# Ledger of designs, part 44: peptides against a protein of PDB entry 6RGO

Target 1, 392 residues: chain A of PDB entry 6RGO
Amino acid sequence: MALKLLGFNQDATCFSVISSNKGVTIYNCDPFGKCFELEKSTSNDEELDFLVEMLFSTSLIAVVDKTIGASKRKKLKIVNTKRKATICELTFPHEIMDVIMNRKIICVVLKSDQIFVYDISCMKLLRTIDVRGEKLKSTSKFRNSEAVGDIGVRVSLSTDNNSILCYSSYSKSDKENAPLNDIVVFDALKCIQINVLPAVHQSNIVCIACSPDGMLMATASEKGTIIRVFKTIDTENDEPILVNEFRRGSRPSRISEMKFNHDNTLLACVGESDTIHIFALPVTTTEADANEDDTLQQSSHSLSSSINGLQYISKGLANRFGKIIVSKIPTQSQQRHVAYIKIPENAKYRIGFPKDTTNTIHICGEDGNYLVYSIPRNEVGPCTLVKSNTFD

## One batch from the design tools (peptide; aimed at target 1 I87)

Design b2_p12_5_s4 (made by RFdiffusion4, then SolubleMPNN; from b2_p12_5, 6 letters changed)
Fold by OpenDDE base, seed 5:
Structure b2_p12_5_s4 (fold): chain B 392 residues (1-392), chain A 12 residues (1-12)
Amino acid sequence: as target 1 above (392 residues)
Amino acid sequence: SAIEELRKLLSE
């Protein structure tokens, strides 16, 4: 049967899939099993397409039926899974491309490059973000929807209550073909723009991940060769802080998903390649006042590879248009993965980090495999398979 | 109400 992966929830306790015969199914990870099913409304052999966003392990889901007719593709349903009932329905002017939520906020991304931000507690619209801006409205020849491939606004939301929204934006260029290579950091609760990271890649951004706490974000372009990690809020001399630059590979390959673990020590990426890559982030030791004197000399040879290469983004030449060029970290200082998982070629996988086990990763495939891997701590190498389950 | 049900689910 053809499976289509929807993904994990925020804490990797559940994942959702589309089964061609059944409709939407939600699985619990531990204990493993089916916890919800949304049956297809039609007996037609039409290819099922849905957006499903979960809210942790709660009985609240957001659903968009993309299978049948342009009208359903514009409707967001909030569903109670225990009652199998729609609580409320919102209709948008354009097709829904993405839905993300936390315990405070729902963000709805439209094909029009608009982001609708809602207070989840009352479904009140807080903000409409128009990513194209006013200047591009006049030249809104809808790029012929067929030739504009999967290039649209990308979003990520912090899973915490701070509700930090990161989204891709068009660079300030008078060119009709401005790339989506800027990042905006937005406080979704206060509806305030916090930061703007200009030209973080040379091409369109196709993947964004926000950390659970909203303090970090990872970005990847269409090339998918380099992943950049930035601070979201903090700036130095009014410039964006680049924390890490990771090399996924030398060959172009699309990254479909990135995730931070819950303590911001790991970043995983998955996409069209046969490999899930896991990168280590430098632990920001908050100087907790370790006043306590206890001298136990345990000579753990922590390979403190002094990653002293915090290259401050020097202000590149502000060309006349105020374009900050993010200084490329030299290819020699680009970090590689610390761990990896091999996956079947052409199998789409999704990733999630469980909250309680920071060195564990959950993955699921369109091949019907749900897999739990242990991440090595002290060595560069493959992850170890701990548990496997199958689903249909 | 729908809002009361929504608030209940947000507390799960």
Scores: peptide ipSAE 0.640, ipTM 0.971, DockQ to the pose 0.903
OpenDDE base, seeds 1, 2, 3, 4: peptide ipSAE 0.628, 0.631, 0.629, 0.634; ipTM 0.970, 0.971, 0.970, 0.971

Design b2_p12_6 (made by RFdiffusion4)
Pose (drawn by RFdiffusion4):
Structure b2_p12_6 (pose): chain A 327 residues (1-135, 151-284, 335-392), chain P 12 residues (1-12)
Amino acid sequence: MALKLLGFNQDATCFSVISSNKGVTIYNCDPFGKCFELEKSTSNDEELDFLVEMLFSTSLIAVVDKTIGASKRKKLKIVNTKRKATICELTFPHEIMDVIMNRKIICVVLKSDQIFVYDISCMKLLRTIDVRGEKIGVRVSLSTDNNSILCYSSYSKSDKENAPLNDIVVFDALKCIQINVLPAVHQSNIVCIACSPDGMLMATASEKGTIIRVFKTIDTENDEPILVNEFRRGSRPSRISEMKFNHDNTLLACVGESDTIHIFALPVTQRHVAYIKIPENAKYRIGFPKDTTNTIHICGEDGNYLVYSIPRNEVGPCTLVKSNTFD
Amino acid sequence: SEEIEEIQELLE
């Protein structure tokens, strides 16, 4: 089958790719190379490694499952790439759905909507967050820098009226203090959530409305959350998969089950800005590094890695600059 | 523990 289940780095330095053949490979961007290659851990052809989230450019990797079910739901391994050794093997009561890391805080998301927060220096669990214990699945996002700030979708006070709903809660994982609770920002479920690297901004994706809403995160007034801007969906409602924020928080990238990737600019310093054509029934992931604000890195399941440029003052499409092919 | 020391080294 195709080389599916791509994972993208925080710092846009490298990306995680599960080669359907054997193990998982991690490439670099500059210079492009085979950075890390995981050995054989397989027994059948279509069984897939699912979840890999990494540090910036380091040897520290978070790896989850290999087998379809033998040791998947209740595993987390911490591996050094230079020596291929497992350090700490944590076990959890449910199935892991997503893992997000940063320099200070490691988050583990369970299928039962439990979020485990760890101080990464000693792996002490800071707090267990029973989201489904209070009231598709929960989508969680996190800031990259320090003062790492956690964002998760929570259910509303209409659990009696109906089973599924999605509001937003802003949480400071550094001090384990809940900062702001946002109301029902959508009339539908929440599909994907992106938080700014500095933790000041946040994006939301609806399944039905397909309109991205941006709210201020922490400095927002206590009385009411502050809405920043909205972005035109386009000609057709489409499911969104992954969104990213630029380092200067002037740009927002959007990808999904669509023909095109949309680029949204920010009025921090409208409907559409830059659009990148994409093959229809293939899936991609997004990133852009810290070095420049004009370069957008693209990861594709077709086997191609592309680097596009951004037009500052033109509403035109992106210009391709550099490309390379996968394995 | 030794495992914690190794994680701290990797963070450096």

Design b2_p12_6_s1 (made by RFdiffusion4, then SolubleMPNN; from b2_p12_6 with E3A I7L Q8R)
Fold by OpenDDE base, seed 4:
Structure b2_p12_6_s1 (fold): chain B 392 residues (1-392), chain A 12 residues (1-12)
Amino acid sequence: as target 1 above (392 residues)
Amino acid sequence: SEAIEELRELLE
């Protein structure tokens, strides 16, 4: 049977799949088992296509039936899984491309490059972001070029209540074919643009991950060779802060998903390659809570190795077409993965980080495998398989 | 509306 993965929920307690015979199935991760099924609306042997976004371990799901009919592809259903009932239905002017949510916000991405931001508690529209309209305001000549192929607006939302929305936007270039290589950071609750990261890649951004707290963002382009991690809110001299630059590989390969763990210490990526890569992030010690008085004398001589960071003034190619974020990180200091998982080359996998275990990763494949891996802490190496289950 | 009450109950 053909399985299509929809992915994990925000805390990796559940994952969703499309089964050609059954429709949508939601699995619980621990204890492993089916927790919800949504039957296909038609008896036809049509290829099933759905969007399903689940709100954590709650009974709230957002569903889009993309299988048949231009009208269904424009409809978002909010469903109570306990009642097996539609709470409400929203209809959009264009096909729904993506849906993302947290406990405060639901974002709906349309094929028109519009993002509809809703207050989930009442389904009130807070903002319509028109990414094409922003482009048109910057460049008088942009025809509605239909985005040729899978290139569209990408979004990621923080899983916390701060509801930091990161989305790809068109660079302010005089070129008729400006790439989707800017990032906008947006407070989805206040409906305020917080930051703009211009030209974070040379080509279209195809994958974005926001950290759970919204403080970090990871980006990957169509090349998928380099992953960049930025601060979302903080700037240095009105410039974006590049925290990390990771090398996934030397060969181009599409990254389909990236995730931060819950403490922002790890970033995982998956895609068309035979390898899930896990990268270590520097622990930002928030200096704040060091005020508690506890007197214990242990004289750990922290050798403050003053690494005088040589300011390599990389001669930024100030091309007339906007400030490209040039990596200040020397290519030799590009961090590699600290851990990896080998997966079948032809199987699409999805990834999730459980909340309670920062060194555990959940993965599921279109091959019908649900796998739990332990991530090594002290050495670069393979992850260890801890649990395995199968689904159909 | 009943739908908004049900949404609130699912978010609490």
Scores: peptide ipSAE 0.551, ipTM 0.960, DockQ to the pose 0.861
OpenDDE base, seeds 1, 2, 3, 5: peptide ipSAE 0.548, 0.545, 0.542, 0.525; ipTM 0.959, 0.959, 0.958, 0.956

Design b2_p12_6_s2 (made by RFdiffusion4, then SolubleMPNN; from b2_p12_6, 4 letters changed)
Fold by OpenDDE base, seed 4:
Structure b2_p12_6_s2 (fold): chain B 392 residues (1-392), chain A 12 residues (1-12)
Amino acid sequence: as target 1 above (392 residues)
Amino acid sequence: SEEIKKLQELLK
């Protein structure tokens, strides 16, 4: 049967799939099993297409049926999975491209390059972000609608209550075909733009991940060779802080998903390659004020490998046109993966980090495999398979 | 609305 992966929820306790025969199925990860099924609305042998975003392990899902008719592709249903009932339905002016949520916010991305930000508690519209309209204020030309169907606004939302929204925006270039290579950092609760990271890649951004706490973001372009990690809020001399630059590979390959673990120590990426890459992030030692007291000897063997965190201040080379270009980290300073997982060639996989085990990664494939891997801490190498399950 | 009450029940 053809499976299509919808992905993991925010804490990797569940994942969603489209089964060609059944519709949408949600699986629980531990104990492994079906927890919800959404049947097909139609008996036709049409290729099923859905968006499903689940709110953690709750009974709340957002669903978009993209299978049939332009009208359905514009409808967002909020569904109670326990009651198998639609709570509310929203209709948008354009096709829904993506839906992301946390406990506070739902963001709906449209084919129009608009982001609708909702308070989840009341489904009140807080903001409409018009990414094209922001471009049009700088450049009078609409993107021709025939731009290759896969290049749109990308979004990521922090899983915490701070609700930091990162989205791709059009660079302020006088070029008619300005790439989606800027990042805007947005407080989705307050509806305030916090930061703008200009020209973080040379080409369109195709993947964004926000850290669970919203303090970090990872970006990848269409090339998928370099992943950049930035601070979201903090700036140095009004310039974006580049924390890390990771090399996924030498060959171009699309990155479909990236995720941080819950303590911001790891970044995983997956895509069209036969390899899931896991990168180590520099531990930001928050100087917790060492108030002296409690002697609890938990021997966390911190690998005190003094990675001299060369804070490469991205000296934004102000190009002659006032564009901050994020300085490339020298190729010698480009970090590689610390761990990897081999996956079948051409199999689409999704990734998730469980909250309780920062050294564990969940993966699922369109091949019907759900796999749990342990990530090595002290060595560069393959991840160890801990659990495996199959699904149809 | 009653719908919003049902939504708020899931967020608790």
Scores: peptide ipSAE 0.406, ipTM 0.941, DockQ to the pose 0.884
OpenDDE base, seeds 1, 2, 3, 5: peptide ipSAE 0.398, 0.399, 0.402, 0.378; ipTM 0.940, 0.940, 0.940, 0.937

Design b2_p12_6_s3 (made by RFdiffusion4, then SolubleMPNN; from b2_p12_6, 5 letters changed)
Fold by OpenDDE base, seed 4:
Structure b2_p12_6_s3 (fold): chain B 392 residues (1-392), chain A 12 residues (1-12)
Amino acid sequence: as target 1 above (392 residues)
Amino acid sequence: SKAIQELQELLS
């Protein structure tokens, strides 16, 4: 049967899949098993396509049926899984491309490059972000480029209540074909733009991850060779702070998903390659005041890779339009993965970090494998398989 | 509304 992965929830306690014969199935990770099924509404042999976003381990899901016709693709259903009932339905002017949520906010991304931000508690619209409208304000003649390319606005939301939204925006270049290579950092609760990171890649951004606390973001372009990690809010001399530049590989490969672990010590990436890469982040020692003597020797054997290199983004090469491009970290200072998982090349995988075990990663594949790996802390090497389950 | 009450119950 063709499985399509929808992904893990925010805390990796559940994952969602589309089964061609059944519809949407949500699995619980521990204990492993089906916790919810949404049957297909049609008897037709049409390829099932859904968006499903689950709010942690709650009974709240957002569902978009993309299987049939332009009408359903514009409808967001908020469903109570315990009651098997639709709480509310929203209809959008354009096809829904993505849905993300936390305990405060739901964001709906449209094919029109609009982001609708809602207060989840009442489904009140807080903001419509028009990424094209922002582009149009900067450059007069947008042809409707019917470039029906796979490249749309990408979003990531912090899993905390601060609700930091990171999204890709069009570079304010006078080029008709400006890439989606800017990042906007947005406070989704206050509905204010916090920061703009210009030209973080040379090509379109295809993957974004926000840290759980919203303090970090990771970005990858269509090339997928370099992952950049930035501070979201903090700036230095009004310039973006590049914390890390990771090399996934030398060959181009699409990154489909990235995630931080819950303590911001690890960044994982997955995509079209045979390898999930896990990178170590420098622990930002918050200077907790040294005073309270509480001797809890939690042996945080953090890999003390003493790369204290806050690399200043030097004023990068001005592109042909005088815009600051994020300076590349020298290839010698580009960090590699600290851990990896080998996966089948022909199977799409999704990743999740459980909250309670910062050195554990959950993965699931369209091959029907749910796998739990332990991440090595002291050595560069493969992750160790701890648990495996199969699903259909 | 009933829907808002149910949302709040699921978010609590």
Scores: peptide ipSAE 0.628, ipTM 0.970, DockQ to the pose 0.863
OpenDDE base, seeds 1, 2, 3, 5: peptide ipSAE 0.625, 0.623, 0.624, 0.625; ipTM 0.970, 0.970, 0.970, 0.970

Design b2_p12_6_s4 (made by RFdiffusion4, then SolubleMPNN; from b2_p12_6 with E5K I7L E12K)
Fold by OpenDDE base, seed 4:
Structure b2_p12_6_s4 (fold): chain B 392 residues (1-392), chain A 12 residues (1-12)
Amino acid sequence: as target 1 above (392 residues)
Amino acid sequence: SEEIKELQELLK
């Protein structure tokens, strides 16, 4: 049967799939099993296409049926999985491309390059972000709608209540074909733009991940060779702080998903390659004020490899046209993966980090495999398979 | 609305 992966929820306790025969199925990760099924609305042998975003392990899901008819592709259903009932339905002016949520916010991305930000508690519209309209204020030309390319606005939302929204925007270039290579950092609760990271890649951004706390973001372009990690809020001399630059590979390969673990120590990426890559992030030692007192000797063997965190201040080379170009980290300073997982060639996989085990990664494939891996802490190498299940 | 009550119950 053809499976299509919808992905993990925010804490990797569940994942969603489209089964060609059944419709949408949600699996619980532990104990492994089906927890919800949404049957097909139509008996037709049409290729099923859905968006499903699940709110953690709750009974709240957002569903978009993209299978049939231009009207359904514009409809967001909020569904109670316990009741198997639609709570409410929203209709948009354009096709829904993506839906992301946390406990406070739901964001709906349209094919029009608009982001609708809602208070999830009441489905009140807080903001419409018009990414094209922001471009049009700088350059009068619409993107010709006929570029059917999978290049749209990308979004990521922090899983915490701070609700930091990162989205790709058009660079302020006089070029008619300005790439989606800027990032905007947005407080989705307050509806305030916090930061703008200009020209973080040379080509369109195709993947964004926000950290669970919203303090970090990872970006990848169409090339998928370099992943950049930035601070979201903090700036140095009004310039974006580049924390890390990771090399996924030498060959171009699309990255489909990236995720941080819950303590911001790891970044995983997956895509069209035979390898899931896991990168170590520099531990931001918050200087917790060492108030002296409690002697609890938990010998966390911090591998004190003094990675001299060269804070490469991205000296934005202000190009002659006032564009901040994020300085490339020298190739010698480009970090590689610390761990990897081999996956079948051409199998689409999704990734998730469980909240309770920062050294564990969940993966699922369109091959019907759900796999749990342990990530090595002290060595560069393969992840160890801990648990496996199959699904149809 | 009843919908808002149900949303608020699921968000608890």
Scores: peptide ipSAE 0.633, ipTM 0.970, DockQ to the pose 0.863
OpenDDE base, seeds 1, 2, 3, 5: peptide ipSAE 0.628, 0.626, 0.628, 0.625; ipTM 0.969, 0.969, 0.969, 0.969

Design b2_p12_7 (made by RFdiffusion4; failed a check: a repeat of another design)
Pose (drawn by RFdiffusion4):
Structure b2_p12_7 (pose): chain A 327 residues (1-135, 151-284, 335-392), chain P 12 residues (1-12)
Amino acid sequence: MALKLLGFNQDATCFSVISSNKGVTIYNCDPFGKCFELEKSTSNDEELDFLVEMLFSTSLIAVVDKTIGASKRKKLKIVNTKRKATICELTFPHEIMDVIMNRKIICVVLKSDQIFVYDISCMKLLRTIDVRGEKIGVRVSLSTDNNSILCYSSYSKSDKENAPLNDIVVFDALKCIQINVLPAVHQSNIVCIACSPDGMLMATASEKGTIIRVFKTIDTENDEPILVNEFRRGSRPSRISEMKFNHDNTLLACVGESDTIHIFALPVTQRHVAYIKIPENAKYRIGFPKDTTNTIHICGEDGNYLVYSIPRNEVGPCTLVKSNTFD
Amino acid sequence: EEIEEIQELLEE
């Protein structure tokens, strides 16, 4: 089958790719190279490694499952790339759905909507967050820098009226203090959530409305959350998969089950800005590094890695600059 | 020991 289940780094330095053949490879961007290659851990052809989230550019990797079910739901391994050794093997009562890391805080998301927060220096569990214990699935996002700030979608006070709903809660994982609770920002479920690297901004994706809404995160007034801007969906409602924020928080990238990738600018310092054509029934992931604000890195399941440029003052499409092919 | 190894990796 195709080389599916791409994962993208926080700093846009490298990306995680599950080669359907054997193990998982991690490439670099500059210079492009085979950075890390996991050995054989397989027994059938279509069984897939699912979840890999990494540090910036380091040897520290978070790896989850290999087998379809033998040791998948209840595993987390911490591996050094230079020596291929497992350090700490944590076990969890449910199935892992997503893992997000940063320099200070490690978050583990379970299928039962439990979020485990760890101080990464000693792996002490800071707090267990029973989201489904209070009231598709929960989408969680996190700031990259320090003062790492956690964002998760939570159900509303209409559980009695119906089973599924999605509001937003802002949480400071550094001090384990809930900062702001946002109301039902959508009339539908929440598909994907992106938080700014500095933790000041947040994006939301609806399944039905397909309109991205941006709210201030922490400095927002206590009385009411502050809405920043909205972005035109285009000609057709489409499901969104992954969104990213630029380092200066002037740009927002959007990808999904669509022909095109949309680029949204920010009025921090409208409907559409830059659009990147994309093959129809293939899936991609997004990133952009810290070095420049004009370069956008693209990861594709077709086997191609592309680097596009952004037009500052033109509403035109992006210009391709550099490309390379996968394995 | 395992904690020290994780701290060493974080220093890199």

Design b2_p12_7_s1 (made by RFdiffusion4, then SolubleMPNN; from b2_p12_7, 6 letters changed; failed a check: a repeat of another design)
Amino acid sequence: SAIEELRKLLSE

Design b2_p12_7_s2 (made by RFdiffusion4, then SolubleMPNN; from b2_p12_7, 5 letters changed)
Fold by OpenDDE base, seed 5:
Structure b2_p12_7_s2 (fold): chain B 392 residues (1-392), chain A 12 residues (1-12)
Amino acid sequence: as target 1 above (392 residues)
Amino acid sequence: SAIKELQELLKE
């Protein structure tokens, strides 16, 4: 049967899939099993297409039916999975491209490069963000809908209540073909722009991940060779703070998803390659005031891996247009993965980090495999398979 | 009401 992966929820307790025969199915991860099904409304052999966003393990989901007709593609349904009933519906002027939520906010991304931000508790519109801005509205002939490849506004939302929204934005160029290579950091609750990270890649950004706490953001371009990690809020001399630059590979390969673990110690990426890459982030030891007292000499051989000083090279070259270009970390200082998972070629996978086990990763494939891996702590190498289940 | 139901689901 043809499966299409929708993804994991925010804490990797559930994942959702489209089955061509059944419709949308949600699986619980532990204990493993089917917990919800939304049957297809039609007996037709039409290819099922849905957006489904889950809210943790709650009975609340957001659903967009993209299978049949342009009208459904503009309609967001909030569904109670226990009742199998629509609670409310919102209709948008354009096709819905993405939906992301936490316990406070739901964001709806449209094909028009608009982001609608709602208070989830009452479905009140808080903000409409127009990523193209007012000046580009006049000259944006809708690029022919077919030849506009998968280049659209990308979003990520913190899973916490701070509701930090990161989205890709067009660089201010007078060229009709401005790349979507800026990032805006937005407080979705206060509806204020916090930060702007200009030109974080040379090409369009195709993947963004916000950390659960909203303090970090990872970005990847269409090339997918380099992943950059930035602070979201903090700036040095009004310049973006580049925390890490990771090399996924030398060959171009699209990254479809990135996620931080719940303690911001790991970043995973998946995409068109045969490999899930897991990168280690520097633990910001907040020097909690170690009160002096207890002398117990446990000689833990701290393998002080001399993570040689990541020189925060905040050298923004102010281009002739007053734009800061994020300094590139020299290729020699680019970090590689610390762990990896091999996946079948041409199998689409999704990733999730469980909240309670920071060294565990959940993955699921369009091949019908749900897999739990242990991530090695002290060595660079393959992850170890801990559990496996199958779904249809 | 739909809002009351929504608010109960947000507490799960």
Scores: peptide ipSAE 0.672, ipTM 0.974, DockQ to the pose 0.900
OpenDDE base, seeds 1, 2, 3, 4: peptide ipSAE 0.655, 0.659, 0.651, 0.661; ipTM 0.972, 0.973, 0.972, 0.973

Design b2_p12_7_s3 (made by RFdiffusion4, then SolubleMPNN; from b2_p12_7, 6 letters changed)
Fold by OpenDDE base, seed 5:
Structure b2_p12_7_s3 (fold): chain B 392 residues (1-392), chain A 12 residues (1-12)
Amino acid sequence: as target 1 above (392 residues)
Amino acid sequence: SAIEKLRELLSE
């Protein structure tokens, strides 16, 4: 049967899939099993397409039926899974492309490059973000919808209550073909723009991940060769802080998903390649707790490779248009993965980090495999398979 | 109300 992966929830306790015969199914990870099913409304052999966003392990889901007709593609349903009942329905002017949520906020991304930000507790609209801006509205010949490939606004939301929203934006260029290569950091609760990271890649950004606490973000372009990690809020001399630059590979390959673990020590990425890559982030030791004197000389050879290469993004030449060019970290100082998982070629996988086990990763595939891997701590190498389950 | 049902789920 054809499976389509929807993904993990925020804490990797559940994942959702589309089964061609059944409709939307939600699985619990531990104990492993089916916990919810949304049956298809039609007996037609039409290819099922849904957006489903979960709110942790709660009975709240947001659902968009994309299968049948342009009207359903514009409708967001909030569903109680225990009652199998729609609580409310919102209709948008354009097709829904993405839905993300936490315990405070729902963000709805439209095909019009608009982001609608809602207070989840009352479904009140807090903000409409128009990523195209007013200047591009006049030249909005709808790029012929067929030739506009998968290039649209990308979003990520912190899973905490701070509700830091990161989204891709068009660079300030008078060119009709401005790339989506800027990042905006937005406080979704206060509806305030916190930061703008200009030209973080040379091409369109296709993947963004926000850390659970909203303090870090990872970005990847259409090339998918380089992943950049930035601070979201903090700036130095009014410039964005680049924390890490990771090399996924030398060959172009699309990254479909990235995730931080819950303590911001690991970043995983998955996409069209046969490999899930896991990168180590530098642990920011907060200097505060260094006061306890306990002299236990356990000579753990921490491979403190002194990653002294915090290259401050020097202000490159502000060309006349105020374009800050993110200084490329030299290819020699680009970090590689510390761990990896091999996956079947052409199998789409999704990733999630469980909250309680920072060195464990959950993955699921359109091949019907749910897999739990242990991440090595002290060596560069493959992850170890700990548990496997199958689903249909 | 719909809001009361929504708040019930947000308390889970």
Scores: peptide ipSAE 0.508, ipTM 0.958, DockQ to the pose 0.928
OpenDDE base, seeds 1, 2, 3, 4: peptide ipSAE 0.463, 0.467, 0.468, 0.461; ipTM 0.952, 0.954, 0.953, 0.952

